Peptides against a protein of PDB entry 4U39. Designs and how they scored, part 17

Target 1, 302 residues: chain A of PDB entry 4U39
Amino acid sequence: SIKVIGVGGGGNNAVNRMIENEVQGVEYIAVNTDAQALNLSKAEVKMQIGAKLTRGLGAGANPEVGKKAAEESKEQIEEALKGADMVFVTAGMGGGTGTGAAPVIAQIAKDLGALTVGVVTRPFTFEGRKRQLQAAGGISAMKEAVDTLIVIPNDRILEIVDKNTPMLEAFREADNVLRQGVQGISDLIATPGLINLDFADVKTIMSNKGSALMGIGIATGENRAAEAAKKAISSPLLEAAIDGAQGVLMNITGGTNLSLYEVQEAADIVASASDQDVNMIFGSVINENLKDEIVVTVIATG

## One batch from the design tools (peptide; made by RFdiffusion4, then SolubleMPNN)

Design b1_p9_5_s2 (from b1_p9_5, 5 letters changed)
Fold by OpenDDE base, seed 2:
Structure b1_p9_5_s2 (fold): chain B 302 residues (1-302), chain A 9 residues (1-9)
Amino acid sequence: as target 1 above (302 residues)
Amino acid sequence: ARKIVLILQ
């Protein structure tokens, strides 16, 4: 089974966005130290952590409280993650609960033998230096606790959105990029397409790979496959080029009109931008809601 | 629709 665990405010916003976008074949778990925020989760499984420590009042933006809250609730986290083959741990880094609890939850998932993938955001620079420093510590702890850590630099989202985009829309776009990171992987396993991958293929690419970068490209029209592939490999979300990646996981999602030619064209563009010796796996997904859009998700590892 | 490239290093 695939489990997605949203940790703290940002992680739970991302999980809500996944549920709203009908991400299939995954079990959703919401984790928070704030009981009121947890009640707003759309996840089937809701877990309050650190109830004794925090009394449900949240972590006060302190990562050490988030860590201790997850440690207090270790047995409950173990039971909720038990029997998962794969666990996505999603969080906004820089806060209290997400930054502190996500590494503990990831380690619990890994110790249970699940393929453990972190999908996390770095805070925007405008959130201030304290959040950036807390996020750096949380990301470092996540790197040790996961098989693969996808880090989304929120400042790079500002390169994709209009300059007049309200701050709340920039956060919604961060939640959407977290959604796309999880969905781009989970759909390869859980959602039938033109080319299906198994869990063993994904496990080969993602096991003990460390840090990951994510690129996203959207296009429509006659050249939509090529355009979306080019946008993905040149995505502002990429902190480095994909040409040094030892492994690449690619998702090509389209509507019912997605052709095998478009899948191949997009795969060839990503392969040509990758190392010659890259272990590339790619799957395709059909999403009837995309109409004329093609989504490609590339996950470069190593 | 957005293509997402995740680069693992």
Scores: peptide ipSAE 0.019, ipTM 0.442, DockQ to the pose 0.052; fails the geometry check
Fold by OpenDDE base, seed 4:
Structure b1_p9_5_s2 (fold): chain B 302 residues (1-302), chain A 9 residues (1-9)
Amino acid sequence: as target 1 above (302 residues)
Amino acid sequence: ARKIVLILQ
């Protein structure tokens, strides 16, 4: 089974966004130290952590409180994650609960033998230096606790949104990029396409690979496959080029009119932008909601 | 819908 665990405010907002976008084939778990925020989760499974420590009042933006809250609730987290083949741990780094609890939860998932993937955000620079420093510590702890860590640099989201975009909408776009990171991988396993990957293929590319970057490309029209692939490999979300990656996971999602030729054209573009010795796997996914859109998801590892 | 390129380092 695939489980998605949202940790703290940002992780829970991302999980709500996944549920609203009908991401299939995954079980959703919401974790928080704030009981009021947790009650607003759309997840079927809701877990309050650190009830003795925090009394449900949250972590006070302190990562050490988030860590201790997850440690207090270890047995409950173990029971919720038990029997998962894959666990996505999603969080906004820089806060109390997400930054402190997500590494503990990831380690629990890994110790249970699940393929453990972190999908996390760095805070925007405007959230202040304290959040950036807390996020750096949380990201370092996540890297040690996961098989693969996808880090989304929120400041790069400002390159793909209008300059007049309200701060609240920039956070919603961060939640959407977290959704896309989880969905881009989970759909390869859970959603049929023209080329299906198994869980063993995904496990081979993602096991013990450390940090991951993420790019996104969308296009429509006659050249939509090539344009989506080019946008993906040049995505502002990429902190580096994909040419140095040891592994690449590619998702090609289209509507019911997605052709095998379009899948091949997009795969050839991503392969040509990758190292010659890269272990590339690619899957195609059919999403009837995309109509004329092609979405290209690349995951470069190593 | 937006597609995602990940790079593992």
Scores: peptide ipSAE 0.012, ipTM 0.421, DockQ to the pose 0.049; fails the geometry check
Fold by OpenDDE base, seed 1:
Structure b1_p9_5_s2 (fold): chain B 302 residues (1-302), chain A 9 residues (1-9)
Amino acid sequence: as target 1 above (302 residues)
Amino acid sequence: ARKIVLILQ
């Protein structure tokens, strides 16, 4: 089974966005120290952590409170994650609960033998230096606790949105990027396409790889496959070129009109931008909701 | 067309 665990406010907003976009084949778990915020989750499983420590009042933006809250609730987290083949741990780094609890939850998932993937955000620079420093500590702890860690630099989202985009919409786009990261991987396993990957293929690319980075390209029209692939390898969220990656996971998602030619064209573009010795795997997914859109997701590893 | 991509280091 695949489980997605949203940790703290940002992680739970991302999980709500995944549920609203009908991401299939995954079980959703919401974790928070704030009981009022947790009640707003759309997840089937809702877990309050650190109930004795926090009394449901949240972590007060302190990562040490988030850590201790997850440690207090370890047995409950183990029970909720038991029997998962894969666990996604999603959080907004820089806060109290997400920054402190997500590494503890990731370690629990890894110790249970699940393929453990972190999908986390760095705070925007405008959230202040304290949040950036807290996020850096949380990301370091996540890197030790996961098989693969995808880090979304929120400041790079500002390069892909209009300059007049309201602050609330910039946070919604961060939640959407977290969604796309989880969905880009989970759909390769859970959703049939023209080319299916098994869980063993994904496990080979993602096991013990450390930091991860994820390409997404979206396009429509006659050259949509080539445009989506070029967008995925050249996107602003790519902090480095993919040519140094030891592994590449590619998802090509389209509507019912997705052709094998479009899949091949997109795969050739990503392969040509990768190292010659790269272990590249690619899958194609059919999503009837995309109609004329193609979504290319690239996850470089190593 | 929205472009969103991340990179591994």
Scores: peptide ipSAE 0.006, ipTM 0.395, DockQ to the pose 0.039; fails the geometry check
Fold by OpenDDE base, seed 5:
Structure b1_p9_5_s2 (fold): chain B 302 residues (1-302), chain A 9 residues (1-9)
Amino acid sequence: as target 1 above (302 residues)
Amino acid sequence: ARKIVLILQ
């Protein structure tokens, strides 16, 4: 089974966005130290961590409280994760609960033998230096606890949104990029397409690979596959080029009109931008809601 | 469904 764990406020907002977008074939778990915030989760499984430590009042933006809260609730986390083949741990780094608890939860998932993928955000620069420093510590701890860590630099979201975009919409786009991160991988396993991948293919590319970068491309029209692939490999979300990546995971999602030619064209573009010795796997996904849109998701590892 | 490019560093 595939489990998605939203940890803290940002992680739970991302999980809510996944549920609202009907991301299929995954079980959702919401984890928080704040009981009131946890009640707003749409996840089937809601877990309050650190009930003794925090009394449900949250972590007070302290990562050490988030860490201790997850440690207090270790057995409950293990029970909720039991039987997962894959675990996504999603969080907004820089806060208390997400930053502190996400590495602990990831380690629990990894120790249970699940393929453990972190999908996390760095805070916006405007959230202040304290959050950036807390996020750096949480990201470092996540790298040790996961098989693959996808880090979304929120400041790069400002390059893909209008300059007049309200702060609230910038956070919603961060939640949406987290959703995309999880869905782009989970759909390869859970959602039929023209080319299906199995869990073993994904495990080969993502197992013990460390940090990962994510790019996304969306396009419409006659050249939509090529345009979406080009946008993906040049995505502002990429902190580096994909040419040095040892592994590439590519999702090709389109409507029912997605052709095998469009899949090949998009795959050839991503392969041409990758190392010659790259282990590239690609899957195609059919999503009837996309109609004329093609969405390209690459995941470069190593 | 949005395609996501993850690049490992």
Scores: peptide ipSAE 0.007, ipTM 0.414, DockQ to the pose 0.051; fails the geometry check

Design b1_p9_5_s3 (from b1_p9_5, 5 letters changed)
Fold by OpenDDE base, seed 3:
Structure b1_p9_5_s3 (fold): chain B 302 residues (1-302), chain A 9 residues (1-9)
Amino acid sequence: as target 1 above (302 residues)
Amino acid sequence: SRKIVEILQ
């Protein structure tokens, strides 16, 4: 089974966005130290951690409280994650709960033998230096606790959105990018397409790879496959070019009109931008909600 | 049915 665990406010917002976008074939778990915030989760499973430590009042933006809250609730986290083949741990780094608890939860998932993938955000620069420093510590701890860690630099989202985008919409876009990172992988396993992958295929690319980069491209029209692929490999979310990655996982998602030719065209573009010795695995997904859009997601590992 | 697993510990 695939489990998605949203940790703290940002992780829970991302999980809500996944549920709203009807991401299939995954079980959702919301984790928080704030009981009021947790009640707003759309997840089927809701877990309050550190009830004794925090009394449901949250972590006070302190990562050490988030860490201790997850440690207090270890047995319950283990029970909730038991029998998962794959666990996505999603969080906004820089806060108390997400930063402190996500590495502990990831380690629990890994110790249970699940393929453990972190999908996390770095805070925006405008959130201040304290959040950036806290996020750096949480990201470092996540790298040790996961098989693959996708880090989304929120400041790069500001390069994709209009400069006049309200701060609240920039956070919604961060939640959407977290959704795209999880869905881009989970759909390859859980959602039928023209080219299906299994869990073993994904595991070959993501097991013990450490840091990963994600690029996303969306396009419409006659050249939509090529345009989406070009946007994905040149995505501002890619802090480095995909040339030099040891592994590439590619998702080509389209509507019912997605052709095998379009899938091949997109795959050839990504392969041509990658190293010749790269282990590239690609799958296609049919999503009826995309109509005329193609979404290309590229995850570069190693 | 939303199973709120209230962690009663």
Scores: peptide ipSAE 0.006, ipTM 0.375, DockQ to the pose 0.015
Fold by OpenDDE base, seed 5:
Structure b1_p9_5_s3 (fold): chain B 302 residues (1-302), chain A 9 residues (1-9)
Amino acid sequence: as target 1 above (302 residues)
Amino acid sequence: SRKIVEILQ
């Protein structure tokens, strides 16, 4: 089974976005120290952590409180994650609960033998230096606790949105990028396409790989496959080029009109931008909600 | 009906 665990406010917002976008084949778990915020989750499983420590009042933006809250609730987290083959841990780094609890939850998932993937955000620079420093500590702890860690640099989202984009919409886009990172992987296993992958294929690329980079490209029209692939490999979300990656996981998602030729064209573009010795796997997904759009997601590991 | 299982400590 695949489980997605959203940790703290940002993680729970991302999980809500996944549910709203009908991401299939996954079980959703919402975790928070704030009981009121947790009640707003759309997840089937809702877990309040650190009830003794926080009394449901949240972590007060302190990562040490988030950490201790997850440690207090370890047995409950273990029971909720038991029997998962894969666990996605999603969080907004820089806060109290997400920053402190996500590494603890990730370690619990890994110790249970699940393929553990972190999908997290760095805070925007405008959120202040304290949040950036807290996020850096949380990201460092996540690297040790996961098989693969995808870090979304929120400041790079400002390069893909309009300059007049309201702050609230920039946060919604961060939640959407977290959704795209989880869905881009989970759909390869859970959602049929023209080329299906199994869990073993994904495990070969993501097991014990450490940090990963993610690129996303979306296009429409006659050259949509090539344009989406080119946008993915040149994505502002990539802090480096995909050249030098030891592994590449690629998802080509389209509507019912997605052709095998378009899948091959997109795969050839990504392969040509990668090293010759790269272990590349790619899958296709059919999403009936996509009309003329192709979405290419590239995850570079190693 | 999504069975919300609240695991309250």
Scores: peptide ipSAE 0.005, ipTM 0.382, DockQ to the pose 0.017
Fold by OpenDDE base, seed 2:
Structure b1_p9_5_s3 (fold): chain B 302 residues (1-302), chain A 9 residues (1-9)
Amino acid sequence: as target 1 above (302 residues)
Amino acid sequence: SRKIVEILQ
């Protein structure tokens, strides 16, 4: 089974966005120290952590409170994650609950023998230096606790959105990029396509790889496959080029009109931008909602 | 790589 655990406000917003986009084949778990915020989750499983420590009033933007809250609730987290083959831990780094609890939850998942993937955001620079410093500590702790850690630099989202984009929409786009990171992997296992991957293939690319980069490309029209692939490998979300990656996981998602030729064309572009010795695996997914769009997601590991 | 060709064959 695949479980997605959203940790704190940002992680729970991302989980809500996944549910709203009908990401299938995964179990959703919402975790928070704030009981009121947790009630707004659309997840089937809702877990309040650190009830004694916080009394449901949240972590006060303190990562140490988030950490202690997860430690207090360890047995409950273990029970909720038990029997998962794969666990996605999603959070916005820089806050209290997400930054502190996500590494603890990830370690619990890993200790249970699940393939543990972190999908987290760095805060925007405008959120201030304190959040950036807290995020750096949380990301460091996540790297030790996961098999693969995808880090989304929120400042790079500002390169994809219009300059006049309201701050609230920039956060929604960060939630959407977190969704794309989880879905780009989970769909390869859970959603039938033209080329299906198994869990063992994904495990080979993602086990004990440490930090990973994610690129996303979306395109329409006659050259949509090539354009989407080119956008993915040149994505602002990539802090480095995909050359030098030891492993590449690629998802090519399209509507019912997605052709094998388009899948091949996109895969060839990503392969050509990767090292010759890269362990690349790719899958295709059919999403009836995409109509004429192709979405290419590239995850570079190692 | 050889693996891409084998999946498409």
Scores: peptide ipSAE 0.006, ipTM 0.456, DockQ to the pose 0.206
Fold by OpenDDE base, seed 4:
Structure b1_p9_5_s3 (fold): chain B 302 residues (1-302), chain A 9 residues (1-9)
Amino acid sequence: as target 1 above (302 residues)
Amino acid sequence: SRKIVEILQ
């Protein structure tokens, strides 16, 4: 089974976005130290952590409180994660709960033998230096606790959206990018396409790889496959080029009109931008909601 | 049905 755990406010918002977008084949778990925020989660499983420590009042933007809250709740986290083959841990780094609890939850998942993937955001620069420093500590702790850590640099989202985008919409886009990171991987396992991957294929690329980068490209029209692939490998979300990656996981998602030729064309573009010795796997997904769109997601590991 | 897990102590 695949489980997605949203940790703290940002992680829970991302999980809500996943549920709203009908991401299939996954179980959703919302984790928070704030009981009021947790009540607003759309997840089937809701877990309040650190009830003794915080009394449901949240972590006060302190990562040490988030950490201790997860440690207090270790047994409940273990029970909720038991029997998962894969666990996504999603969080906004820089806060209290997400920054402190996500590494603890990830370690619990890994210790249970699940393929553990972190999908986390760095805070925007405008959230202030304190959040950036807290996020750096949380990301470092996540790297030790996961098989693969996808880090979304929120400041790069500002290159994709209009410069006049309100702060609230920038956070909504960060939640959407977290959704795309989880869905881009989970769909390869859970959703049939023209080229299917199994869990063993994904595990080969993601097991004990440490940091990963994500690129996304979307296009329509006659050259949509090539354009989507080119956008993915040049995505602002990539803090480095995909040249130098030891592993590449590629998702080519299209509507019912997605052709095998388009899948091959997209895969060839990504392969040509990757190192010759890269371990590349690619899958295709059919999503009827995309109509004429192709979405290419690239996860570069190593 | 939504499962709410609270630390009861």
Scores: peptide ipSAE 0.006, ipTM 0.335, DockQ to the pose 0.015

Design b1_p9_5_s4 (from b1_p9_5, 6 letters changed)
Fold by OpenDDE base, seed 1:
Order: structure tokens, then sequence, then C-alpha cells
Structure b1_p9_5_s4 (fold): chain B 302 residues (1-302), chain A 9 residues (1-9)
């Protein structure tokens, strides 16, 4: 089974966005120290952590409170994650609960033998230096606790949205990028198709790889496959080129009109931008909701 | 949903 665990406010907003976009074949778990915020989750499983420590009042933007809250609730987290083959841990880093609890939850998932993937955001620079420093500590702890850690730099989202985009919409786009990272991988396992990646293929690319970069490209029209692939490999979300990656995971998602030619064209573009010795795995997914859109997701590991 | 997965070796 695949489990997605949203940790704290940002992680739970991302999980809500995943549920709203009908991401299939995954079980959703919402974790928070704030009981009022947790009640707003759309997840089937809702877990309040650190109930004795926090009394449901949240972590007060303190990562040490988030850490201790997850440690207090370790047995409950173990029970909720038991029997998962894969666990996604999603959080907005820089806060109290997400920053402190996500590494503890990731370690629990890894100790249970699940392929453990972190999908986390760095805070925007405008959220202030304190949040950036807290996020850096949480990301370091996540890197030790996961098989693969995808880090989304929120400041790079400002390069893909209109300059007049309201602050609230920039946070919604961060939630959407977290969704795209989880869905880009989960659809490769959970969505049946003409050529399935087995879980072993994904495990080979993602096991013990440490930090990963994610690129996303979306396009429509006659050259949509090539444009989406070019946008993915040149994505502002990629803090470095995919050149030098030891592994590449690619998802090509389109509507019912997605052609084999478009899949091949997109795959060739990503392969040409990767090292010759790279272990590249790609999947294509049909999503009837995309109509004329193609979405290319590239995850570079190593 | 139809999925095509290709592994490039």
Amino acid sequence: as target 1 above (302 residues)
Amino acid sequence: ARKITLILQ
C-alpha cells in the first residue's frame, strides 16, 4: 500500500489539495499538533500528535515541540504506517509541527521497511530568516530519515507564477507543487497502464538516494509533449541541471489522446538532457481530466 | 486510465 502523511499546516494543505485533485491509489493521513486545524483536514485518517505536550494548541512555531510531539505519539504513528510499502511524508518546512515531526515520522516509516519519500517545501524568503533557518535544520534531519528527499524551493514558484499573484495564491501553488511531486510518483505505481513500473523499479531509483530535484512541465497544442518535456528539464524548481543525476524518474501524463509518438518525443528530450550512464525509468499515465494538457514530471536522484 | 511505462536501459 501507498500512504501519504501530511505533517503540520503546510503538509495538511497539500494533502487536502491531493484529495481535491482525486489522486488515486493512496491512503491519506493528516498529522497535526493543532486540533482545530486538524479538524479541517479532508484525510480519512486524522492524528493529533503530542496531545499531552501541546493540549491541541499547536507547536508555537517551535520545531523541538513538533519533534517531541511525534516522539510522544510514536506508537500511534507506527500503527498508522504499518503494512505500507511506500510512505510519502509531506510538510512545509520552517514551522513548528512540520519541521520537527516530519523527520521523526519519516524515520518511523523507514524503520518499518517502507520506501520513504519526503516531499517538502522551503519557506519563501519573505517568511523571514527564522523560518529559513528552522527549515534548513528540518531538511537536514529529513535527509537522514528518508530514502529520497524532494525539496521544493518556494521562491522558485515565484518564477512560474504571474508577478501580480496574491500571496495566498503563491501558497496554494506551493500546495499544488507538493501534490504534483507525490502524484508524479504515485501514479507510476498505482495507476494501471500499458507498461507498468513495478514497485521494485521505483525502489531501485529512490532507495537510499538522499536529495532529489523535481522539474515539472505543462503544455497544450501540437508540440505539447516536446514543450512539456523542455519545461520539465528547465524548470525553475530544479536548483541544478539533471545532468549528473544517477537516476531519473519521469512521468508523462496526458489525456485519452496521448500518443505513443508524444511519449517517445518527451522521453528522448529528458534522456538527451541526462547523463549517458543514468538509470532512467519513465512511465506514461492517462488522466481523462487533462484533456489537451500534457504534464511531464522529472525527478532526478543522486 | 491507460498508462505506458518504458524503462530506458
Scores: peptide ipSAE 0.015, ipTM 0.499, DockQ to the pose 0.130; fails the geometry check
Fold by OpenDDE base, seed 2:
Structure b1_p9_5_s4 (fold): chain B 302 residues (1-302), chain A 9 residues (1-9)
Amino acid sequence: as target 1 above (302 residues)
Amino acid sequence: ARKITLILQ
């Protein structure tokens, strides 16, 4: 089974966005120290952590409280993650609960023998230096606790959105990018299709790889496959080019009109931008809601 | 949903 665990406010917003976008074949778990915020989760499984420590009042933006809250609730986290083959741990780094609890939860998942993937955001620079420093500590702890860690630099989202985009929309886009990172992988396993990746293929690319980069490209029209692939490999979300990656995971998602030619064209572009010796796996997914849109997600590991 | 997965070796 695949489990997605949203940790703290940002992680739970991302999980809500996944549920709203009908991401299939995954179990959703919402984790928070704030009981009121947890009640707003759309996840089937809701877990309050650190109830004794925090009394449900949240972590006060302190990562050490988030850490201790997850440690207090270790047995409950273990039971909720038990029997998962894969666990996505999603969080916004820089806060209290997400920054502190996500590494503890990831370690619990890894110790249970699940393929453990972190999908986390760095805070925007405008959120201030304290959040950036807290996020750096949380990301460092996540690297040790996961098989693969996808880090989304929120400041790079500002390069994709209009300059006049309200701050609330920039956060919604960060939640959407977290969704795309999880969905880009989970659809490769959980969504039935013409050619399925097995979990073993994904496990080979993602096991003990450390940090990963994610690129996303979206396009419409006659050259939509090529344009989406080119946008993915040149995505502002990529902190480096994919031409040094030991592994590449590619998802090509389109509507019911997605052709095999478009899938091949997009795959060839990503392959041509990758190392010759790269272990590349790619999946194609049909989403009836995309109509004429193609979404290419590239995850570079190693 | 039709999924096509190609593994490039």
Scores: peptide ipSAE 0.016, ipTM 0.494, DockQ to the pose 0.131
Fold by OpenDDE base, seed 3:
Structure b1_p9_5_s4 (fold): chain B 302 residues (1-302), chain A 9 residues (1-9)
Amino acid sequence: as target 1 above (302 residues)
Amino acid sequence: ARKITLILQ
């Protein structure tokens, strides 16, 4: 089974966005130290952590409180994660709960033998230096606790959105990018396409790989496959080119009109931008909601 | 779908 755990405010917003976008084949778990915020989760499973420590009042933007809250609730986290083959841990780094609890939850998942993937955001520069420093510590702890860590640099989202985009919409786009990162992987396993992958394929690319980069490309029209692939490999979310990656996981998602030719064209573009010795695994997914849109997600590991 | 809200108090 695949489990997605949203940890703290940002992680729970991302999980809500996943549920709203009907991401299939995954179990959603919302984790928070704030009981009021947790009640707003759309997840089926809601877990308050650190009830004794925080009394449901949240972590006060302190990562050490988030950490201790997860440690207090270790047995409950273990029970909720038991029997998962894969666990996504999603969080907005820089806050109290997400930054402190996400590494603890990730370690619990890994210790249970799940393929553990972190999908986390760095805070925007405008959130201030304190949040950036807290995020850096949480990301460091996540790297030790996961098989693969996808870090979304929120400042790069500002390169994808209009410069006049309201702050609230920039946060919604961060939640959407977290959704795309989880869905781009989970759909390869859980959703049938033209080319199906199994869990073993994904595990080969993601097991003990450390940091990963993610690129996303979206396009429509006659050259949509090529355009989406080119946008993915040149994505602002890629802090480095995909050249030098040891492994590449590619998702090509389209509507019912997605052709095998379009899948091959997109895969060839990503392969041509990758090293010759790269272990590239690609899958295709059919999403009836995309109609004429193609979404290419590239995850570079190593 | 049974919403199992495990509010562990």
Scores: peptide ipSAE 0.025, ipTM 0.597, DockQ to the pose 0.016
Fold by OpenDDE base, seed 5:
Structure b1_p9_5_s4 (fold): chain B 302 residues (1-302), chain A 9 residues (1-9)
Amino acid sequence: as target 1 above (302 residues)
Amino acid sequence: ARKITLILQ
């Protein structure tokens, strides 16, 4: 089974966005130290952590409280994760609960033998230096606890949205990018396409790879596959070019009109931008809601 | 159209 764990406010907002977008074939778990915020989760499984430590009042933006809350609730987390083949741990880094608890939860998942993938955000620069420093510590701890860690630099979201985008919409876009990162992988396993991957393929690319980069491209029209692929490999979300990556996971999602030619064209573009010795796997997904859109997600590992 | 499910094994 595939489990998605949203940890803290940002992680739970991302999980809510996944549920709202009908991301299929995954079980959702919401984890928080704030009981009131947790009640707003759409996840089937809701877990309050650190009930003794925090009394459900949250972590007070302190990562050490988030860490201790997850440690207090270790057995409950283990029970909720039991039987997962894959675990996505999603969180907004820089806060209390997400930053502190996500590495602990990831380690629990990894110790249970699940393929453990972190999908996390760095805070926007405008959230202040304290959040950036807390996020750096949480990201470092996540790297040790996961098989693969996808880090979304929120400041790069400002390059893909309008400059007049309200702060609240920028956070919603961060939640959407977290959704795209999880869905881009989970759909390869859970959602039938033109080219299906199994869990073993994904495990080969993502197991013990450390940091990963994610690029996303969306396009419409006659050249939509090529345009989406070009946008994905040149995505502002990529902190580096994918040419040095040892592994590439590509998702090509389209509507019912997605052709095998379009899949091949997109795959050839991503392969041409990758190392010659890259282990590239790609899947195609059919999403009837996309109609004329193609979404290419590229995850570069190594 | 036959959904050609290519399972990459």
Scores: peptide ipSAE 0.006, ipTM 0.430, DockQ to the pose 0.072

